Peptides against a protein of PDB entry 2FGR. Designs and how they scored, part 185

Target 1, 331 residues: chain A of PDB entry 2FGR
Amino acid sequence: SSVTLFGIVDTNVAYVNKDAAGDSRYGLGTSGASTSRLGLRGTEDLGGGLKAGFWLEGEIFGDDGNASGFNFKRRSTVSLSGNFGEVRLGRDLVPTSQKLTSYDLFSATGIGPFMGFRNWAAGQGADDNGIRANNLISYYTPNFGGFNAGFGYAFDEKQTIGTADSVGRYIGGYVAYDNGPLSASLGLAQQKTAVGGLATDRDEITLGASYNFGVAKLSGLLQQTKFKRDIGGDIKTNSYMLGASAPVGGVGEVKLQYALYDQKAIDSKAHQITLGYVHNLSKRTALYGNLAFLKNKDASTLGLQAKGVYAGGVQAGESQTGVQVGIRHAF

## One batch from the design tools (peptide; made by RFdiffusion4, then SolubleMPNN)

Design b2_p20_8_s3 (from b2_p20_8, 12 letters changed)
Fold by OpenDDE base, seed 4:
Structure b2_p20_8_s3 (fold): chain B 331 residues (1-331), chain A 20 residues (1-20)
Amino acid sequence: as target 1 above (331 residues)
Amino acid sequence: MNVDDDEQLAIESGVKIEYE
């Protein structure tokens, strides 16, 4: 049997030139290159190729020392694995996000990530961004000649908001092909939530692909999210991402990523472009810098996610520039 | 299952203790 203690502490100095009032924000932020975390995981060999596992992981906020507390909301699973794959019980990334966020070259954090996995509709559920779920059962297949899949179901446990009676229910999965330099995936999910106290379905379809050319990696995402409402019409967003990364000088990595968020309900687009650089001081420690531009058009109010400094929106039609410079240490 | 880069980094960096 084994237990592993692991973590990442990622802290940065961040700046954004505009908040919701049009003012700049700056300070010490967290999770600019990787989400800061503390975790415990372990495995037990049960014989016959069967293993038990556990995983407990929470976010670390280095800027305030976790003043709001520590929890295992990132992952809190027990699992069985073997030749059949892996079954997980507990809060985790939902299968769709777990697979499809892997194509984000900015690791789903900081000011540069793909922001398509979002609560686009003021959903009242706790996880209406489609990233994680409580009460989750997940199954992941082995990789068979490149083909793999994951499926998940989260119980709503009769959670109600307003007239919605199945809030938090998730069903979803992906199919993928992962072979050598190529990865491609298709994910589908539905989550039950509430908007304005009314039952709403969050439907999501995501296509992702990447190819590692050795000298560079290309990655892309196509996503549609749709909050289906009986009253007020559907809230649909089409999100697109294209990114490239390349090693620099053997110790560095440069990343460039573009995303477009076509917010149909408000007939407004937002454009995000981010340049990132990571400099490895060691296997465990890196310096990094991110420079991001977010252009909102028309009624769009999206903001860059400078966690710990400012992660709110901006005024409609305003552009935002963000910078992060930080240290990432893994242990 | 593809491990994301962050998860892989965490996996590779952790301190493992083995026991009976």
Scores: peptide ipSAE 0.350, ipTM 0.818, DockQ to the pose 0.568
Fold by OpenDDE base, seed 1:
Formats: sequence, structure tokens, C-alpha cells
Structure b2_p20_8_s3 (fold): chain B 331 residues (1-331), chain A 20 residues (1-20)
Amino acid sequence: as target 1 above (331 residues)
Amino acid sequence: MNVDDDEQLAIESGVKIEYE
């Protein structure tokens, strides 16, 4: 049996040139290269190839010392694994996000990540971004000659908001091919939520792929999210991402990523381009810098996610520039 | 188990205690 204590502390100086009022914001932010976290995990060998596991993980906010408290909302699972794969019980990344966010070269954090996993419709559920779920049962297959899959179901437990009576129910999964330099995945999910007190289905389809050429890696995502409202019509967003990364001098990595968010309900697009650099001082300590540009068109109000400084929207049709410079330390 | 690069780094950098 084993228990492992692990974590990441990532803190940065961040700047964005516009907030919702058109003013600049700057200060000390968190999780610019990797999400800051504290975790405990363990494994027990039960014999015959069967293992028990647990995982408890929460987010760390280095700028304020977790002033709002600490919890295990990142992951709180118990599991059984073996030749059949892995079954998990508890709050976790839903299978679709767990697999499809892996194609994001900015690790789903900071000012550079793919922002497609979002609550596009002012959904009233806590996890309407499609990233995690409460009351989740997940199953992950072994890898069979490159082929693998994951499935999940989350219980709503009769949570009600307005006239919606199944808020928080999730069903979804992915199929993937992971072999050598190639990774490709297709994910499908449906989550029940509420918008304006009315039952709404959040449907999601995501295609991801990456290829490692040795000298560089190319990665891409195609996603459609659709909030199907009982009244008021559908809120649909098509999101696209293309990114490249390359090692630099054996101690660094440069990243460039572009994303397009086509917000159909408001007939408006947003363009995001981010340049990132990570400099490894050691295996566990790095310096990093991110530079991001977000161009909103028409009625789009998207903002860069400078966590700890400013993560809100901007005025419709406004562009935003963001910078993060920080330290990441893993333990 | 599918683990992202950051999770893998965190796991590998962590302090492991083994017991019976």
C-alpha cells in the first residue's frame, strides 16, 4: 500500500488591459502555466491484478492563501482497477473533459487555454462548463493496441432549479486512439441543467487530435456546445483550436495556440492567440511567460482568464491583451 | 488511467510513503 502527497504552486504577476469597464487590471495571480493544487492519493494491491485507489485533490490559491477555504473539488474519488480498466466513484473530471482537454497545450489554465469548455448560456448548474461533475461514476478501459475509451454517469439526486428537476445529471464518454506520436479522440456528453429556471440540456461534441513530430507537436480541437432550452431557442457555440509546441535548447518550451469561438446565438465570433514560454530551472521548478490576444467581434464579450487578477468579460466587440509572468513549483 | 502532463508531473514529484 502507498500514499503520496503531491502538489503544484503556480503564482504569477498578471496584467490585462481591459475589464468590463474598459480599465486595466494587474496584480498577483495564480495557475498561469499549471493549476495550483494539493493532493493526496494512494493505492493498495489487493492481489490478482486488482488494486484499490483513492484520490483527493483541491486547488491552491497562492495569492491569498486560500482565503475562501480549501476543498477537494478537483477530485475526490475511490477506485478499483485491474485488467478490466478502472472504475471511479466521486467528484472528478468528467471523461469527456479529462481526455479532450489533454489536447490543450496550455493545460486548461491561464490566459492561453482553449476556452470551449464553458457555460455559454448562463446555465444555473455548478458545473455547466462541462469539466467536472458531482456524484460521478466513471469507467476507463485499458489501452488495446492504441484504442481506449472512457464513460461516465453523474446522478442528479433530484436537484431542482425552477421547473428543472434533474439538474446535474451527466452522461458522456469518449473513444480514442493513442499510439506512438498520434493521439485522436471523439467525445460526446449531455448534461441536464437550467437556464432562467427552465430545464435545459447541455449537449457537447468534441474532436481532438495531436501528433508529436519530435521537433514539434501539433494539436487541434473541434467542439460544438449546444444548450437546448425548452423555451427561447438553442444557444450554440462552435469552437476551434490549433496549437503547436516545440522544445527550446533542452531547457525550455515554446507554445503557440489559436482558437476561434463562433457564438451562434449572438452571431458573434471571438479570436484568441497566445504565445507561451516555459523555462525549466529544474525538473520541478519553472519560470514562464504568457502573452495572449483576444479579439471580440460584434456582441462577443469574452475575457482572458487571468485567475486571481481578472477573469470577467469585456465590453461587446472589445479586444483584450493579457500577460502573465510567473513561477511554477511542483512537489 | 489518462493523466495530463501536469498531473503526471505532480504525481512523479510527490512524496510517496509505502506501508503494509
Scores: peptide ipSAE 0.350, ipTM 0.848, DockQ to the pose 0.578
Fold by OpenDDE base, seed 5:
Structure b2_p20_8_s3 (fold): chain B 331 residues (1-331), chain A 20 residues (1-20)
Amino acid sequence: as target 1 above (331 residues)
Amino acid sequence: MNVDDDEQLAIESGVKIEYE
């Protein structure tokens, strides 16, 4: 049997040129290259290829020392694994996000990531971004000649908001092909939530693919998120991403990623472009810099996620520029 | 070089304690 203590501390100096009032924000932020975390994980060999496992992981906020406390909301699972794959019980990434966020070259972190996994409709559920779920059972297949899949179900436990009676229920999964330099996946999910106290289904379809050419990697995402409301019509967003990364000098990596968010309910688009660089000082320590530009059109108010400094929106139709420069240390 | 691979590798290299 084993237990492993692990973590990442990622802290940065961040700047955004506009907040909701049109003013600049700057300061010390967190999680610019990787999400800062502290975790415990372990395994037990039960014989015959069967293993038990656990995973407990929480987010660290280096800028404020976790002023709001520490929890295991990133992951809190117990599992059985073997030739059949892996079954997990507990809060975790839902299978769709676990697989499809892997195509984001910014690892769903900082000011550069694909922001499609979002609460687009002011959903009132705790996890209406489609990233994680409470009360989750997940199953992941082995890789069979490249083919693999994951499935999940989260219990709502009769949680209610307004007239909605199944808040927090998740059902979803993905199918994928992962073979050598190629990865491709299709994910489908539905989550029950509420908007304005009314039952709402958050439907999500995501297609992802990447190819590693050795000298560079290309990655892409296509996503539709639809909040199906009983009253007021659907809130639909089509999100697109294309990114490239390349190693630099054996110790660095440069990344460029573009995303488009077509917000159909407000007939407004947002364009995001991010340039990132990571410089590895060691296996565990890196310096990094991110430069992001977000252009909102029409009624769009999206903001870059400079966690710890400013992660709110901007005025409608305004553009925002963000910078992060930081240190990532893994242990 | 994949940042995700480096992140995962760094996480996997945490302090491991083995016991019976």
Scores: peptide ipSAE 0.344, ipTM 0.801, DockQ to the pose 0.579
Fold by OpenDDE base, seed 3:
Structure b2_p20_8_s3 (fold): chain B 331 residues (1-331), chain A 20 residues (1-20)
Amino acid sequence: as target 1 above (331 residues)
Amino acid sequence: MNVDDDEQLAIESGVKIEYE
């Protein structure tokens, strides 16, 4: 049997040139290259190829020392694994998010990530961004000649908001082909929530692919998110991402990523371009810098996620520039 | 899980204690 203590402390100096009032924000932020975390995980060999596992992981906020507290909301699972794959019980990344965010070259964190996994409709449920779920059962297959899949179901436990029932129910999964330099995946999910106290289904379809050429990696995402409201019509967003990364001098990595968010309900687009660089001082310690530009059109109010400094929106049709420079340390 | 290679390496670099 084993237990592993692990974590990441990632803290940066961040700047955005506009907040909701049109003013600049700057200070110490967190999780610019990787999400800061503290975790415990372990395994027990039960014999015959069967293993038990656990995973407990919470987010660390280095700028304020977790002033709001610490929890294991990133992951709190117990599992059984073997030749059949892995079954997990507990709060975790939903299977669709777990697989499809892997194509984001900015690791779903900082000011540069693909922001398609979002609450686009002021959903009132927890985790209406489609990233994690409470009360989750997940199953992941082994890799069979490149083919693999994951499935999940989260219980609503009769949670209600307004007149909406079954809030928090999730059903979803992905199919994938992972072989050497190639990865490709298709994910489908539905989550029940509420908008304005009325029952709403959050439907999501995501296609992702990447190819590692050795000298560079290309990655892409295509996503549609639709909040299907009983009254008021659907809130639909089509999101697109294309990115490239390349190693630099054996100790660094440069990343460039573009994303487009076509927000159909408000007939408005947002464009995101991010340049990132990571410089490895060691296997565990890196310096990094991110430069992001977000252009909102028309009624779009999206903001860059400079966690710990400013993660809110901007005025409609305004552009935002963000910078992060920080240290990432893993233990 | 295709996490960022750096993130995966960081997670794998934790302090492991083995016990019976």
Scores: peptide ipSAE 0.348, ipTM 0.804, DockQ to the pose 0.589

Design b2_p20_8_s4 (from b2_p20_8, 12 letters changed)
Fold by OpenDDE base, seed 3:
Structure b2_p20_8_s4 (fold): chain B 331 residues (1-331), chain A 20 residues (1-20)
Amino acid sequence: as target 1 above (331 residues)
Amino acid sequence: MNVDDDDQLAIESGEKIEFE
């Protein structure tokens, strides 16, 4: 049996040229290459190929020393695993997010990630970005000749917002093929929430694929998110991503990623282009730099996620440039 | 399970303590 203490401290100097007022923001930010975290995990061998496990993980905010407190909201699971796969109980990444974010070359963090996993509709639920859920039961299959799957259900526990019931209920899953350099996945999810105090279903479909050529990796995502409101019509976003990465000189990695967010409810698009570089000083320590450009069209107000500096929107139709330069240390 | 590169880094870098 074992317990592992683990973490990442990622802190950067970040700059964005525009906030909601049109002013620049700069300072110390967190989680530019990897999400800063502290975690504990362990396994117990129960014999016969059965294992018990636990995982407790919380976000670290290195710029303020976790001034708002520390919690295990990244993951707080107990599990059983064996030849049948793994069953998890507790707050975690929902299966769709866990699998489909793996195609994001910016690891779902910093100013460069695919931002499709978002609350597009001012949903009032705690996890309306489709990333994590409370009260979650998850099941993950083994890999059978490349084929694998994951499924999840989160209980609403009769949570209400306004006239909406069943808030926080999640049902979803993915099917995947993972074999050597190839990965491909299809995910489907529905989450119950509220918008303006009215019942709303957040439907999500995501297709992802990647191929590692050794000299370079290509990755792509296609997503549709739809907030189906009882009144006022649907809020639909189609999101697209294409990225490439390549090793540099045996100690570095360069990344280039493009994303398009077609926000149908406001008939407005946003374009994101990000260039990233990671320089490994060791296995555990890296320097990194990210340069991102976000172009909003028409009524689009999306902002880059310079966590710890500025993660809000911009004025409608405005463009934003962001830079992060930082240190990542894993322990 | 495909873990993102960051999660894999955290998994590989952690200090493992064996217990009975």
Scores: peptide ipSAE 0.145, ipTM 0.767, DockQ to the pose 0.591; fails the geometry check
Fold by OpenDDE base, seed 5:
Structure b2_p20_8_s4 (fold): chain B 331 residues (1-331), chain A 20 residues (1-20)
Amino acid sequence: as target 1 above (331 residues)
Amino acid sequence: MNVDDDDQLAIESGEKIEFE
C-alpha cells in the first residue's frame, strides 16, 4: 500500500494598524499565502477503473506550534472514484465552497481573500461560514465536455441549539463549466443553524467566473448570503469580488483583488482591496507579500484576517490596513 | 475538480511512502 505525506508551512510577519481598540497589532502570523497544513492521502486501485481513497488533513500553526493541538478538521474523507466520478464520506469542504472559492485569487487565505464565505449573523453552528461540514456525503461528477457538478448533504444528527433542532444540516451543490481558459460556476446551499437560540436557515447563492488570458487571469464572484431568522428578520449580505493576476518575470505572480461587502441588515458597506506578490524561489518555496486595505462604512466593523496576529473586527466605520511578509514552504 | 492552486501545490509536493 502507499501513503503520501504532504504539507505546507506558511509563516509571516504581519501588521494591522487597528484592532477593536484602535491600536496596532504586529507579530508572527500563519497562512498568509497558503493555509499551512499537514496531510496524509492514499489511493488503492480496485481494478476496472474503480479506486478507493482516503484523505486526512489538518491545519498547522507555525507561530505557536499548534498549541491547541492537531486535528484533521480540514478534511477527513474516505472515497470511491471511477468513471462515475467521486463519492466522499467525511468532513470536507462543502461542494459549494470547494468550487466557488477557487475563483478567489488569494485562495481563501491571509489578509487578501474574498470574505463572503462568512458567518454574517452570529450563527451558533460550528461551520456557519459555509466552508466545511461534518457528517458530509459529497458527490462530484466527471468533467463532460467542460460541464461538471458537485452535490453534498451533511447530517445534523439531531444537534440542537436552543429551540433549533437540525443544526449542522447542509444541502448544496454547484454546476460548472470548465474548459481551457474559462471557468464558470453557480452554487446553491442551505445550512440549518441557530441565531440567538432560534432556528435559522443560512441560504447562499454564489456565481463565479474566471478567464486565463495567459498574460493575465481575471476572476470574479457574486454572492448573496442570507440568514433567515424566524424572529428579527433576515440578515442579508451581498458580496462582490473582482481580481486580476499576472505572472512576473517567470518566477513571480502579482495579484490585485477588490471586494465589496454590502451588509444589508446594518445598511453598511465594506470595501477591501489587496495587492499581493509571490516570488517562487523554487517549486516548493516562495516568498510573499500582501498589502490589504479594508474600508468600513457606517456600522461595518469588518477586520482583515491576519491569522496568528489579529483577526478580530475594528470600530464601526474605521479603516484597517494590513501587511503580511512571509515564507511558504511545501513538502 | 478544480483543486485550489494551494491544494495542487500540496499534492504535487507530497512524498509517497510505500509500505510492504
Scores: peptide ipSAE 0.142, ipTM 0.767, DockQ to the pose 0.561
Fold by OpenDDE base, seed 4:
Structure b2_p20_8_s4 (fold): chain B 331 residues (1-331), chain A 20 residues (1-20)
Amino acid sequence: as target 1 above (331 residues)
Amino acid sequence: MNVDDDDQLAIESGEKIEFE
C-alpha cells in the first residue's frame, strides 16, 4: 500500500483598484495560480485489478496560517477502482465541475478563472456554486478510445432551509471525448437549494472543448446556469469563455482568457479578460503574474476573486482591475 | 479522467511513502 503527502503553497501580493465602496484593496493573498492545498492520498492493491483508495485534501491559506482552521473540504473520499473505472464516496468536486473546470486555463482560481460555476441567485445552500457536494457518490468510467464519462449523486439527507426540504441534493454527469490534442465534454447537473427560503433548482449545462496545437492550446466553455424559482422568475446566466495558452522560452507559459457573463435576470453583462504568466524556476516552484480586467455593465456587480485580499463585488456598472504577483510551490 | 493541471502538479510533486 502507499500514502502520498502532497501540497501546493501559493501566495501572492494582490491589488484590486475597486471594492464595493470604490476603494482600492491590496495585500497578501493566496491561490493566485493554483489553489493552495495540503493532502494525503493512497491506494491499496486488493488483487484482481481492484484497488482501494483514499483522498483527503484541504485548502491552505498562507497569508494567515489557516486561522479559520484546516479541513478536508476540497476532497474527502474513499474509492474502489478497477477495469470498471472508479467509484468514490465522500465530499469531492462534482463530476460536472471536475471535468468542465479542466478547460479553465487559470485552474479555477485567482483573478483570471472562469467564474461561471457560481451561486448566481443568492442560493442558501453551501455549495450553490456547483463545484463540490457533500454526501457524494461519484462514478467515473475508464477512457474507451477517447470516450469517458462521470456521474454523481449527492444525498440531501433531508436538509431543510425555509420550506425547501431537499437542499444539497445533486444529480449530474458528463460525457467526454479525450484523445490526443482534443478534449470535448458536455455536462448536465441539477442541484436542489433554497432562495429566500423557497425550494429552488439549480440547473446547469456546460459544454467545454480544448485543442493543443503544441505551440499553443485553445480552450472554450459555454455554460447556462438557471436557478428555477417558483416565485420571482428564473435566474439565468449564460457564461462564455475562450482562452489560449502558449509556452514561452521553455520555462514559461503565457495565458490569455476572456469570459462573458450574461446575467439575464438583471439584463446585465460582465466581461472578464485576464493575462497570466507563469515562470518555472523548477518543476515544483514557479513565479507568476496575473493581470485581470472585469467590466460590469448596467446592474452587474461582479468582482475579481483576489482571495485573501478582496473577493467581493463592486458597484453596479463599475469596472475592476486586478493584479497578482506570487510564488507557487508544490511538494 | 482529466486531472486539471493543478491536480496533476500536486500528483506529480507529492512524496510517496510505501508501506509493507
Scores: peptide ipSAE 0.157, ipTM 0.772, DockQ to the pose 0.579
Fold by OpenDDE base, seed 1:
Structure b2_p20_8_s4 (fold): chain B 331 residues (1-331), chain A 20 residues (1-20)
Amino acid sequence: as target 1 above (331 residues)
Amino acid sequence: MNVDDDDQLAIESGEKIEFE
């Protein structure tokens, strides 16, 4: 039998000019270019084109040495794959996030990523950001002339919060076209949760596309999230992203990404713009720098996600500037 | 399977250990 050990250690010096009190925060942070991780995986050929697989992956926190412990909450799956595609059992990225986060040029981490995959409503479910689910069954099709799809269902296992009795139930999927320089996808998901102890449906629709021109890549996202509360009205956010990346001198990559978060429940917008640079010292080791600016309007309190330093909100209507400079090493 | 660039980096960098 074979097991592959793999991981990424990404650690940075980070700064944000404002926290919730209006004070600056700075220090050693983690996962600025890529999410730091440790994983184990393996595949067994069962013959006839059928394969069994496992994948165990947890997050690494290089700043504190995983002081809160280590777990496999990133992914803990067993799978069967073949000509029919792949079936997975266990905690994983939900199919919608797995596909639609691939259009984020900042790899869904650090101070630059698209922040649309969020708990917009103080949902009481552990995964109300729409990224992962417990008790997940997922299926991914093969690629048929560019066309592919993924589907998932997560069991609630009768988890209750207040009057909500199906917390953690997920149903969702995507359809995509991936051919040469073009990728385009549509994702739909519903997750059951609770807000204020009341049953709430988190509905999500996301459109993503990218095109690689060789000299540069363009990427975009359009998303609507809607927390449908039994009492108190809906909490809706429309999120938009447009990004570009280009290779620099054969050893570097520059990235620029803009996002808009239109938070309808508070009639408030936030604007995010991020400039990033990655310098490859090798195939496995890179230096990077990110510069992000987040402008909140009106009642918006969004903060940049400088993990390990400060990932909280700011005062309503305040702007935040963030910087990360770090090392990424893959093994 | 669509893997993001970071997941692809982790896949490509990993060490395979064979057990007897």
Scores: peptide ipSAE 0.147, ipTM 0.772, DockQ to the pose 0.530; fails the geometry check

